# Peptides against a protein of PDB entry 8YR4: the designs that were tried, part 71

Target 1, 309 residues: chain A of PDB entry 8YR4
Amino acid sequence: PRGSPALQLVVLICLGLMGLERALNVLVPIFYRNIVNLLTEKAPWNSLAWTVTSYVFLKFLQGGGTGSTGFVSNLRTFLWIRVQQFTSRRVELLIFSHLHELSLRWHLGRRTGEVLRIADRGTSSVTGLLSYLVFNVIPTLADIIIGIIYFSMFFNAWFGLIVFLCMSLYLTLTIVVTEWRTKFRRAMNTQENATRARAVDSLLNFETVKYYNAESYEVERYREAIIKYQGLEWKSSASLVLLNQTQNLVIGLGLLAGSLLCAYFVTEQKLQVGDYVLFGTYIIQLYMPLNWFGTYYRMIQTNFIDMEN

## One batch from the design tools (peptide; made by RFdiffusion4, then SolubleMPNN)

Design b2_p14_5_s4 (from b2_p14_5, 11 letters changed)
Fold by OpenDDE base, seed 2:
Structure b2_p14_5_s4 (fold): chain B 309 residues (1-309), chain A 14 residues (1-14)
Amino acid sequence: as target 1 above (309 residues)
Amino acid sequence: MQEKLKEEEEKLES
């Protein structure tokens, strides 16, 4: 935001905190590896206690691996509230000013409540899109790239290739299955709205329904609408389960291939036991934000469609 | 399960 140096500083601090989150995502597994190696070597208690204390402190800063519960992420989210409010207010005022520039004929054809709802949707879509891109999508892609580089540099190139293939296949299948399931979700939402509209219409016409003794007919029509909705809801829910199982299978296969390769290199004395634990921990840590990628992709796609309308 | 919770939250906010 060009008009407030204080908000520019907050944005820079938030970007610095995002960089720190990426560093923590590499450091936490490394410190966990070091603990396992120190335990295996029967290292002196002072070295072990220092490494464990440092690990727990880094883990407190990082949080649960989803990014949402870590101290650094919470601090970033707290600081970002002011930036989001400034951005939202700026977009809302731009939309409002543009609505006042529109012809009287455009305003006479629309209800005031519809105009406000267009303004609110436009503001929410822009601010939501920006938040998901900056705080979820870009960081997740950065963590994958950092992971591939890390495994390619510190492990054998085969580990970097396994992570690359696993994550590329995961992202591709997540997009393809999410686009496929979006058809079922749209059909479900359309039928939900139609079922709700029918219930509202029946209740608004209550006197007419009573006059014709048509209560049983309206109940049966509502039952048919519910059955049709539940058939679409089942398809939507089953497609979500299929997405989750496909994602779990890809990560499971990547974890299996990499874990077997790690175990083999440990038996060949080329890697330590801690490196096996590092690989498993790091893959699970990459999986946690990726589990939400399908949701973020759909939200981004919906927000783009809502901005064009 | 987590995606479903977020889908339900999106329905409550819309």
Scores: peptide ipSAE 0.018, ipTM 0.627, DockQ to the pose 0.299
Fold by OpenDDE base, seed 4:
Formats: C-alpha cells, structure tokens, sequence
Structure b2_p14_5_s4 (fold): chain B 309 residues (1-309), chain A 14 residues (1-14)
C-alpha cells in the first residue's frame, strides 16, 4: 500500500509470518518423525520430552494443518484486517470516482441499487483476488515445491517424483474440473437471481395478482422456476462432489504409492520408521489447503471476469 | 464439514 509506512510494515510482517508458516509445515512433520524414531530407539526420557514439547509448541503455532487455526495464521489474519480495510476503501473510492465519471445516460439506464451492487462486486473481486492469491494460492504452491525439494534431498528422488506427479495431476485435474464446474455454477446463480426476481416482482404486484385471481398462476410459474433452479443446483453440487472425489483419489493414490515405497525402504533399512510417518503426515498436510485450491482457482477466475465486465 | 465450508464459501461468491 502506497502512502502508509505502517501498513507497509504490516504487509512485511504478514509476509514474514507466511514464511514462518512454510517453515512450520516442514518442521512439524520432522519433529513428529524424530519423536517416532526416539520412541523406537528407546531414547532417554529427557530427549523425548524435549522433542515432544517442541513438537506440541510447533503444532500450536501451525495449528490443525488447515492453515486457518494456527497461532501464526490467526496473527497474520488479524494483522491483515487493517491492510484489507485500507485496500477495500481505496478500491471503493476508485470505483465510486469512476462511476461519477460515467455518462448521465449510463446512470439513467441503471437503478441506484444496481450501481451500488456493481461497486460492491468490483471491490469484493479485487480484494478477494488479492487475498486468495497471496494467502492461499502462493503459499500452497510454495509448500508443494518445498515438499518436492525436501523429499528429493532427504529421502530419494523417487519420493520427490511421486509428490511432483501427484501434485501436478491434482492441480491439473482441479483446474480442468473447476473450469467445467464453473459453467454449471454460473447457470445456477443466473437462474437463482431470475427466480428471486420473479418472486419479488410477483410480491410487488400483489394487488394486481389479487385483482385478477392469478395467485395459482404465479405460484405455478414460481414452482417451474424453482424446479429449473434445482436442476442446475444438482449439477453444481454433483460437480463439486466429483471434484472432491477426484481430488481425494489423486491424493489417495499418491499417499498409497509413497507409503508403499516408504515401507519398502524401511524394510530395507534405508529409511527409519519415523520417515514413513513423516511422509504420510506431510502429504496429508499438503492435502488440507489443496482441497480448497479449486475454490480459490474459481474465485480468482470469477474475480477476473467480474473485473472485465 | 470441509465440504459444507466449500459450499458456504461457494454461496458467499454468488
């Protein structure tokens, strides 16, 4: 944000906290591995207790792996409120200024409520896009890259390859299915708005409907609109289930392949039991934010299209 | 729970 050094510092702190979250995403599985290894080796209680305490502290900082429940993430979100408010207000003022520069014909052709809704959508699109890119998409991609590097360096190139193939397939399928799904969602939202508008128009014309005894006709027209909406809603919801299931299958296959390979390397004494646990923990941890990647990708696409209109 | 949150986030975008 240009013009407030305090907000620039807050942005830098938020970026630092994001870096810390990435470090925690690697460290938490490592410390969990170390606990399993220390337990397997029957290590002294003092070493075990220190490692467990450190793990729990790191896990408190990280949170539940959803990225939203950790102390660091909550602190980042809290600090970001001021940046978001500043950005929102700036976008709102820019949109409002631009609306005042538009022709009188443009304003006369639109209801004031529609103009306000365009301003709100434009503000939400820009602020949403920025937030999802910076706090969800970029971090998730960074965690994948860090994971590939980590597994390639500390395990074997085969593990890095499995993670790479799994995540690449996951991202590709997520994009493709999300783009396909977006068509159904847009059709649903359009039909929802049309159904709602029809209900509002019927209720605003209540006296006319009563005068003509047209209540049954308006109810039947509303019923037809609802049925049409529900047909589109079903397609939207079914496509979401398909996305989630496809994502789950890809992660499941990656987890299976990598876990079998880990187990094999443990049987050959090339890896420790803790390394098996690390792999599983890390893949599940990558999966949690990735599960939302389709939503974030759609939000980004919607926000771009809403900025073009 | 996560699926419902996706649907709720999806409704917040509509």
Amino acid sequence: as target 1 above (309 residues)
Amino acid sequence: MQEKLKEEEEKLES
Scores: peptide ipSAE 0.019, ipTM 0.647, DockQ to the pose 0.395
Fold by OpenDDE base, seed 5:
Structure b2_p14_5_s4 (fold): chain B 309 residues (1-309), chain A 14 residues (1-14)
Amino acid sequence: as target 1 above (309 residues)
Amino acid sequence: MQEKLKEEEEKLES
């Protein structure tokens, strides 16, 4: 934000808090590992109690694994409200100024309510796109990279390779299936709009419908439109289930391969029991934001298309 | 629950 040093400072603080969230995502599994190892070794109560207290405090800062419920995330979200409002207002004023620069012929060809809806969609699309990129997509990619580096350095190169292959396959399949699914969603939305338009037209002409006793005919036409919509809705929903199941299978296979390898190294006394728990916890933690990656990708794609029109 | 949230986000985008 050019012109407000206070908002620039808030952005820097939010970026610092995002860095802290990434650090917590590594530290929380490490402290959990340490608890498991201390319990296995029957360590003295004082050491165990301190490690547990530290873990719970770090977990409070991080939140429940979705990233959105932690103290750090809540503080970031709270501080970001002012930045979002400033950005939204700036985009809205730019769109409004641009609409006033457009030709009278363009305005005469469109209804004022449609122009306002385009402006509101444009503002929401730009602000949404920026928020999803900065707070969801970039952090998720950063956590994956940090994970690959961590497992490659502190475990074995094989663990880093498993995470790399699993996440690369996950992201690739998520993109491909989401692009395929977008066709069904577009068809569904087009049919929904057509069904709504027919219902509105029938209701606006209700006097004519009553005059001709055509109520049963209009109800049957509306029923046919609903059935056609539901057929497209089913394809959209079924494609979402397929995406979710594909994602779950990829994560499940990665978790299986890595967990078996970790268990093997624990049996050979090369790794500790806590390392097995760390690996499983970290993979599940990466899965939580990745589950939404398809939604973010689609939103990004839709918002880009809506900005070009 | 997560699927419903995806569908709700999908509806908020439409």
Scores: peptide ipSAE 0.020, ipTM 0.662, DockQ to the pose 0.379
Fold by OpenDDE base, seed 1:
Structure b2_p14_5_s4 (fold): chain B 309 residues (1-309), chain A 14 residues (1-14)
Amino acid sequence: as target 1 above (309 residues)
Amino acid sequence: MQEKLKEEEEKLES
């Protein structure tokens, strides 16, 4: 934000907290590995208790892996409120200024409520796009890259390759299935708006409907519109189940391949029992934010379309 | 499931 050194400092602190979240995503599995290794070696209680206490503290800072429940994430979200309010107000003022620069002919053709709704959509689309890119998409891609590097350096290169292939296939299928699904969602939303408009028009013409005793005819026409909507809603919901199942299968296959390879390396005494637990824990941690990637991709596409209109 | 919950949250905020 140009013009406020305080808000620039808050942005830098938020970026530092985002870096800390990435560090916690690596450290939490490492400390969990160390607990399993210390338990396997029958280490002294004092060393075990310190490592467990440190793990629980790091897990409190990280949270549940959904990106919203950890202490660091909550602190980042709290600090970001002021930056979001500043950005929203700046976008609202830019849109409002631009609306005043538009021709009188453009304003005479539109209702004031439609103009305000365009301004609100434009503001929400820009602020939503920025929030999804900075706090969800970029961090998730960074965690995948950090994971590939970590497994390639500290495990065998085969683990880095499994994670790379699994995540690349997951992202590609998520994009392709989400783009296919977006057609059904657009058709559903168009039919929802048409069904709502028909109900409003029938209710606005209530006196005419009563005069002609046409209530049964209007109810039947509304039923047909609902049935058509429900057929599109079913396709949208069924396509979401297909996306979720495809994502679950890809992660399940990656987890299976990597877990079998890790178990084999533990039997060959090249890895410890804790390294098996680390791999499984880290893949599950990567999977949690990736479940939302299709939603974020769709929101980004919708927000771009709403900015062009 | 999680994607549907976030679609419902976006419908509640719109």
Scores: peptide ipSAE 0.019, ipTM 0.642, DockQ to the pose 0.288

Design b2_p14_6_s1 (from b2_p14_6, 10 letters changed)
Fold by OpenDDE base, seed 3:
Structure b2_p14_6_s1 (fold): chain B 309 residues (1-309), chain A 14 residues (1-14)
Amino acid sequence: as target 1 above (309 residues)
Amino acid sequence: IEELLQAEREAEEA
């Protein structure tokens, strides 16, 4: 971004965070291997506990391996919102200014295609929603229940309790924070529709705007509407980062508690090293679909809000 | 514009 040293600094910080994510992708497997080796060698509890805690901390920073839900990724996404908004606003204003330079015949020819495209987006959105409810939400809930039963039967009842509490807290916080975010999303969509309507009205009356040489006035009025929209968009996007980070914290705490307990039972020869590997793998497998669930519950709410409008 | 912005969002989410 030319002209704001603050946004240039934010871009450099985001690039630094991307470098840190790459380092974490290498370090996390190394620390995991070290835990397995220490468990196999029957290392002293203090060394094992420190290595497990360090691994879980690194895994918290990395997230689920996709880089979408880790602390570092969330911080990057949060900082990037201002850069994206600057770029979006610049592109929107350039295109709006260019549309006012175009002829009436061009505007009349595109109206029918634009209305059709809005209708197709609405229908595609509803169909996508139903498919994911059936193919991702229901299976994920089933996998959680199966997981709780499995850990309760084949592990100590404490593991089943940790998974139950972790998943129940995760789902509850996901719902509560998502309902809180719905307010920001509704306000954003209402302002988006108002900004779009203003742009359409200006372009429909482009002959009148040209007759009065009012192009600069309409562009400034559109800029003010975009700034107001972007203020609401920032709240929506920032609330999303907060949701993802809250989810990451809950899973991180569950992984910490369960991994420490499993490591302790392996040191007491009540569990095998394979059981530690199984627990960690299974919790990560439960976490991956739940991240998609958060994304799709957002799509569900988008589509419901977009259907209410 | 919405397709370009959506393609940029999809490219930032990928």
Scores: peptide ipSAE 0.006, ipTM 0.444, DockQ to the pose 0.064
Fold by OpenDDE base, seed 2:
Structure b2_p14_6_s1 (fold): chain B 309 residues (1-309), chain A 14 residues (1-14)
Amino acid sequence: as target 1 above (309 residues)
Amino acid sequence: IEELLQAEREAEEA
């Protein structure tokens, strides 16, 4: 934000908090591993109690495990409100100034309510896209890279390879299946708009429909349009279930392969029991933000298309 | 028509 040093400082603090979230995503599984190892070794209560207290404090800062947002994420979101408001207002004023530069002929051809709707859609699309990129996409990709590096350095090259293949296959299939689903969603939205337009036209011509006693005919046409819409809606919804199931299978296979390999290395005394628990916990932590990736990718695509219109 | 347009706005905001 040019012109406000206070907002620049808030952006730097938010970036620092995002870095802290990445560190917490590594530390929380490590502390959980250490608890399991200390329990297995029957370590003294003082060491165990300190490690458990530290883990719970780090888990409070991180959040995520209970579906709740962590303290660091909440603090980041709170501080970002002022930055988002500044960005939104700046985009809105740019759109508004551009609308005033348009010819009188363009304004006379459009209703004032349509012009306001274009301004609101443009502002929401830009601010939404920026928020999804900065707070969801970039952090998730960073966590995957950090995860691959961590497993490659501290376990074995085989674990890094399993995580790399699993996450690469997950991302690739998520993109490919989401692009495939976009066809069904577009067909659904087109049929929804056509069904709505027919209902509005029938209601606007209510007097004519009454004059010809055509009420039963209009109801049957509307029923046929609804059945056609529901057939497309079912395809859209079924394609979402297929996406979620495909994602679940990829993560399940990666978790199975890595867990079996970890269990084998524990039996050979190359890894500890806590390392098995760390692997499972860390993969689940990587999966949580990725579950929303297909939704974010679709929202980014929609917002990008809405910005071009 | 205003109720339909309002329901459309509420469905776009949800």
Scores: peptide ipSAE 0.000, ipTM 0.331, DockQ to the pose 0.062
Fold by OpenDDE base, seed 4:
Structure b2_p14_6_s1 (fold): chain B 309 residues (1-309), chain A 14 residues (1-14)
Amino acid sequence: as target 1 above (309 residues)
Amino acid sequence: IEELLQAEREAEEA
């Protein structure tokens, strides 16, 4: 935000908190590893108690691995409210100014509250998109990169390669399947609007429908429109399940390959038991934001489709 | 957007 140094400071604090979340995503698995290793070695209670207390504190800051429920994430979200409100207001004013620049013919063909609803939806869509990109996409990509670096440096290069291949395949399939799904969603939204418009037209003309005893005909036309909508909705929902399952399979295969490799290295005494737990914990921590990535990329596409219509 | 909004207004006025 160029006009307010206070909001710029809040953005910098939010970026700092995002950096802290990235550090926590590495530290939490490391501390959990250390607990498992200390338990395996039957270490003194004082060392174990300190490590457990530190782990629980870090886990409180991080949250349940979804990132969304951690103290740091909640604090970031709280501080971002003012930045979001500034961005929303700026987008609303830009849209409103642009609407005033549009031709009188455009305004005469549209009712005024429609134009306002475009402005509100457009603003919500853009601000939601920006917030999602900044707070979920970029952090998740950063966590993947940090993970690849971490596993490549502290494990074997093979672990870094597995994570790289798994996450690259996951992202690629997410994009490709989501672009494929966009067609079904566009068709669904178009049919939803056509079904709604037909219902409204029938209700606005209810006197004419009643006069001609056409109620059964209008109900049947509406039923056919609903069936057509539900057929497209099913394709959209089925494509969503297919996306989620494809994502789950890719992560599952990556987790399997890496866990088997880690177990093998533990049997060869090249890694500790805690390193196996670290790998599994870290992959699950990467997966949780990525699962949200699929949901929000869908929300992004919804918002883009809703902006095209 | 135009068709969506027309359908939405028609549904708010109904």
Scores: peptide ipSAE 0.000, ipTM 0.298, DockQ to the pose 0.046; fails the geometry check
Fold by OpenDDE base, seed 1:
Structure b2_p14_6_s1 (fold): chain B 309 residues (1-309), chain A 14 residues (1-14)
Amino acid sequence: as target 1 above (309 residues)
Amino acid sequence: IEELLQAEREAEEA
């Protein structure tokens, strides 16, 4: 934010809190591992109680692993409200100024309420795009990279390779299947708008329809348009189920391969029982935000199209 | 924004 040192400081604090969330995503599984190891070793109650208390405190700061419900995430979201409002207001004023610079002929051809709705969509699209990039996409990619580095350094290069292959395949399939789905969604939305327009035009001309006793004909045309819409809706919904199932399968295979390898190393006494629990917990924590990645990618594409318009 | 700019260009050419 140019011109406000206070808002620049808030942005820096929010970036610091995002870094803290990344640290918590590594530390929470480590502390949970340490609890399981201390329980296995029958360690003294004082050491166990301190480690459990520290874990619960870190888990409170992290929240549910989605990065959206923890204390740190809530504090970040709260501080970001002022930055978002500044950005939104700046974009809205730029669009409004540009609308006032447009020719009188352009304004006479359009209703003021439609122009304002386009301005609101443009402002929402820019602010939405920024929020999804900064708070969902970038943190998720950072968590994957940190996970690969962590498992490669502290476990074995094979664990880092499994996480790398699993997450790379997951992201690639998510993008490819989401792009493939976008055509079905566009066709559905176009047919929805066309069906709605036909219904509105038929109702606006109801006097003419009654005069010719064409009521049954208009109802049948509307029914045909609904059936065509429902055929496209089914393709969109079925393609979403296919995406979700593909994502679940890739994560399931990665979890299986890594869990078997971890169990083998525990049997060889190279890793402790806590390390098995750490791997499973960490992979689940990576999966939770990734499940929404396909939704975020579609929202980014939609917001980009709505901004270009 | 491009639709707005295109509508502006079309309104200047007309």
Scores: peptide ipSAE 0.000, ipTM 0.296, DockQ to the pose 0.023

Design b2_p14_6_s2 (from b2_p14_6, 12 letters changed)
Fold by OpenDDE base, seed 1:
Structure b2_p14_6_s2 (fold): chain B 309 residues (1-309), chain A 14 residues (1-14)
Amino acid sequence: as target 1 above (309 residues)
Amino acid sequence: IQELQKQLEEEEKA
């Protein structure tokens, strides 16, 4: 970004965080291997507990691979919001200025064919999205229930309780934070529609704007509307990062409690090393689709609101 | 929905 040294520093920090994510992708498997080796060698509890705690901390920073929002990824996304907004605003102003240089005939010819294609893509996207939601939400809830039953029967009842409390807290916080953030999204969408309407009205009055040489005035009014929109967009995007980080924290606490308890029972020869691997793998498998649950719940709510209108 | 689908496609590519 030219002209803001603060935004240039943010870009450099984001590049540094991307490098840290690559380091975490190597370190997390190494620490996981070290836990398995320490369990196999029957290492002292203090060394094992320290290695497990370090692994869970690194896993909290990483998040759990592609599509999972670790702490480092959330911090990068949060810092990048202002850089994205600067770039978007610059592109929008360049496009708007260029549209005011184009002829009236270009504006009149494009309007009718694009609206129908947006409507057909909209309806196909709704049905595809609803199918995707049903085929991902129902299996994920089933996997949670199966997991609670499995861990309660084949592991100690304490594991079933940890998974139950972790997943119940995760789902409850996901719903509550998603309902809270829906207010910011509605305000953003309302301001987006108002900003778009203002741009359309300015372009419809193009002949009058050219007659009065008011092009610079219309561009400045559009810039002010974009700045107001970007203030609401930032709240929406920051609330999403907060949701993702809250989800990551809840799963991280569940993984910590369950992994420490599993490691303890392996040291007492009540569980095998394979059971530790099973628990960690199963919790990570549950986390991957659950990360999208907040997005799915928001999409369902938006579609209901858009059907009531 | 198109913006949500675009966000999903951007998050699947990320």
Scores: peptide ipSAE 0.015, ipTM 0.518, DockQ to the pose 0.070
Fold by OpenDDE base, seed 5:
Structure b2_p14_6_s2 (fold): chain B 309 residues (1-309), chain A 14 residues (1-14)
Amino acid sequence: as target 1 above (309 residues)
Amino acid sequence: IQELQKQLEEEEKA
């Protein structure tokens, strides 16, 4: 943000906190591995207690594995409120200034309340997209890359390859299926708007409907519109279930392949039991933000479509 | 709005 060195410092602190979250995503599984190994070796209580206490502290900083509920994430979100407010206000003022530069004919042809609603939606959309890209998309991609590097360096290169293939396939299928699903959602939204318009028209013409005793006819037309809407809604919902199941299958196959390979190396005494737990924990941690990625890609597409209009 | 986003992205990179 140009003009406020204080807000620039807050942005830098937020970026530093995002880097710390990435480090925690690697450290938490490592400490959990160490606990499992110490338990297996029947290590002395003092060493175990210190490692457990350190793990719990790191887990408090990270949160429940989603990265969104930890102390570091909460602190980042708190500090970002002022930055978001500054960005939102700036976008709102730019839109408002642009609206004042538009011709009188444009303002006379549109209801002022509709113009303000478009401006508010535009501001919310831009601010939402930026916050989403910075706090969800970029960090998730960074965690995937860090994961591939970590598994390639500290495990066998085969683990890095499994994570790479699993995540690449997951992202590709998420994009492809979401683009396919967008057609069904557009059709559903168009039919929803048409159904609402019919209901409003029937209610505005209530006197005419009463005069002709056409209430049963209007109810039947509304019922037909609802049935048509529900047919499109079912396609949209079924396509979402298909997306979620496809995502779950890809992660399940990656988890299976990696877990079997890890179990094999543990039996050969090349890896410890804790390394098996580390792999499973890390893959689950990657899955948690990715589960929302489909919802998020949909939000990006919706906001892009709403910006083209 | 795309031009505004591009300007905002250029200002966040600066």
Scores: peptide ipSAE 0.000, ipTM 0.379, DockQ to the pose 0.028
Fold by OpenDDE base, seed 2:
Structure b2_p14_6_s2 (fold): chain B 309 residues (1-309), chain A 14 residues (1-14)
Amino acid sequence: as target 1 above (309 residues)
Amino acid sequence: IQELQKQLEEEEKA
C-alpha cells in the first residue's frame, strides 16, 4: 500500500515469514532424519539431545505441517490483520464511490439494503481471493517445487520424478474432478434456493392456503422439492467422497512407489534408514496443504464469478 | 429469515 510505510514494512515482514515457513518445511524433515540416523548409530546422548531439542523447536515454529497452527504462521496471520483491514477498507470505499457515480435510475430500481449487500459481497470476495492466493495457493506450489528440487538434488533423480508425477497428477485430477463437482453443487444450490422460495411463498400466503384448505397440497409439494434437493445433495456429497478417495489413491500410489524405492536403496546401502523416514514424512507434509487445494480452487472460482456479477 | 441468512453465511464460511 503506497500510503503507509508502516504497512509496507508489515508486508515485507510477512513475506519474510512466508520464506521462513518454506525453509522450516525443508529443515523439519531433515532434522527428523538426523534423529533416526543418530538413534540407529547409537550416537552419544549429547548429540542426540541437541538434535531432538532443535527438532522440537523447529516443529514448534512450523506447527502441524500445514503451517496453519505454527508460531511463524500465527505471527504472520496476526501481522497481516492490519494489511487485510486496509485492503478491505480500500476496496469497500472504491465500491461505495462507484455506487455513488451510478445513475439515479439504477438506485430507484434497487433497495438500499440490496446495494449494501452487493458492496459487502464484492469486498469479501476480493479480500478472500487475495488471502487464498497469497497464503494458500502460492505457498503450496512453492513447497511442491522446493520438494521436487530437494529430492532431485539429495536423492536419486527417480525420487524427484515420482514426486513430480504424483503432485502433477494430484493437481490435475483435483482441478478436473472439482470442475466436474461444480456442476452438481450449482444444481444443488439452485434447487435449494427454489425450495426456500417455495417455502417462503407458502408461508407468506398462509391465509390463502388456509382459506382453500390446501395445507396437505403445500406439504406434498414441499416434500417433492425436498426429495429433489436430497437427490442433488447426494450427488454433491458422493462427488466429494470420490474426489477425496481419488486424492488419497494418488498420494497412496506415490507413497508406495517412493517407499519401495527407498527401501530398495536402503537394502543396497545407498541410503540410510533415516532417509526412508524423511521421504515418508516429507510426502505426508506436502499432502496436508494439498488436501485443501480443491476447496481453495472452488472458492477462487466462486469468488471470481461473484466479482463478475 | 435473518437467522436463516446468518446460518447460510456461517455455512458458506465453513
Scores: peptide ipSAE 0.007, ipTM 0.410, DockQ to the pose 0.086
Fold by OpenDDE base, seed 4:
Structure b2_p14_6_s2 (fold): chain B 309 residues (1-309), chain A 14 residues (1-14)
Amino acid sequence: as target 1 above (309 residues)
Amino acid sequence: IQELQKQLEEEEKA
């Protein structure tokens, strides 16, 4: 935002709030650990009540662990509306200016409504891509790195290694399976558009269809197009289930390995019972945004393709 | 838009 110092300040505040979300993602599990340890030690009610109240307040600021429903995230999203509107308007004006610089032959070969629809898609793709990168992808990667560092420093290098291997495998499989899945989704979308176009064409030509008594033939062709669509939809949906199950399995194996190791260290009195709860809570907290990472990655890829078009 | 520009640049070069 080069033209408004007020919008620059809002961007800095949003970046500060993103930093606060990262701090909350570490603090919430720590406070939960402390509650479990205080309960185990039968600590005085005053200390317990203060720690519980502080935890609930931090959890309210953080939200449900997805990073999307907390007070800080909502405040960030609210403040970002003006920045997004400024960016959208700037991109729309750049695209519109560029469309006016294109040759007259280009404008004569295309309907004005199609050109505007392409411009709107281009603007939406750029603004969407930036929002997903800044608010979902980068924060999630930061939380993973912070998690690896935290577990390596405060538990043992083995915990950091388990989290690193689990998250690296998760991200790699998410990318590979999402790229594979994108082919099925494109085929589905192409067949959906073709099925819709046939329905529209049949309805626009309904007088001709009536004249030839071809209603049964057009219905049968539409049914065949729907069956073909549903076959592609099934492949797309089944590939999504496979992605989700693969992700769940990787996280489950990481959680199992880390939980067993944590339980072992608790039995050796190297860690407290609260540290076991911290590990489980933190891994589940990392998993929540990662479930959507495949969707974000696909949306990023789609937005890049829509920008290349 | 970039593919369309690239197609247009290819058509203007042809």
Scores: peptide ipSAE 0.000, ipTM 0.338, DockQ to the pose 0.023; fails the geometry check

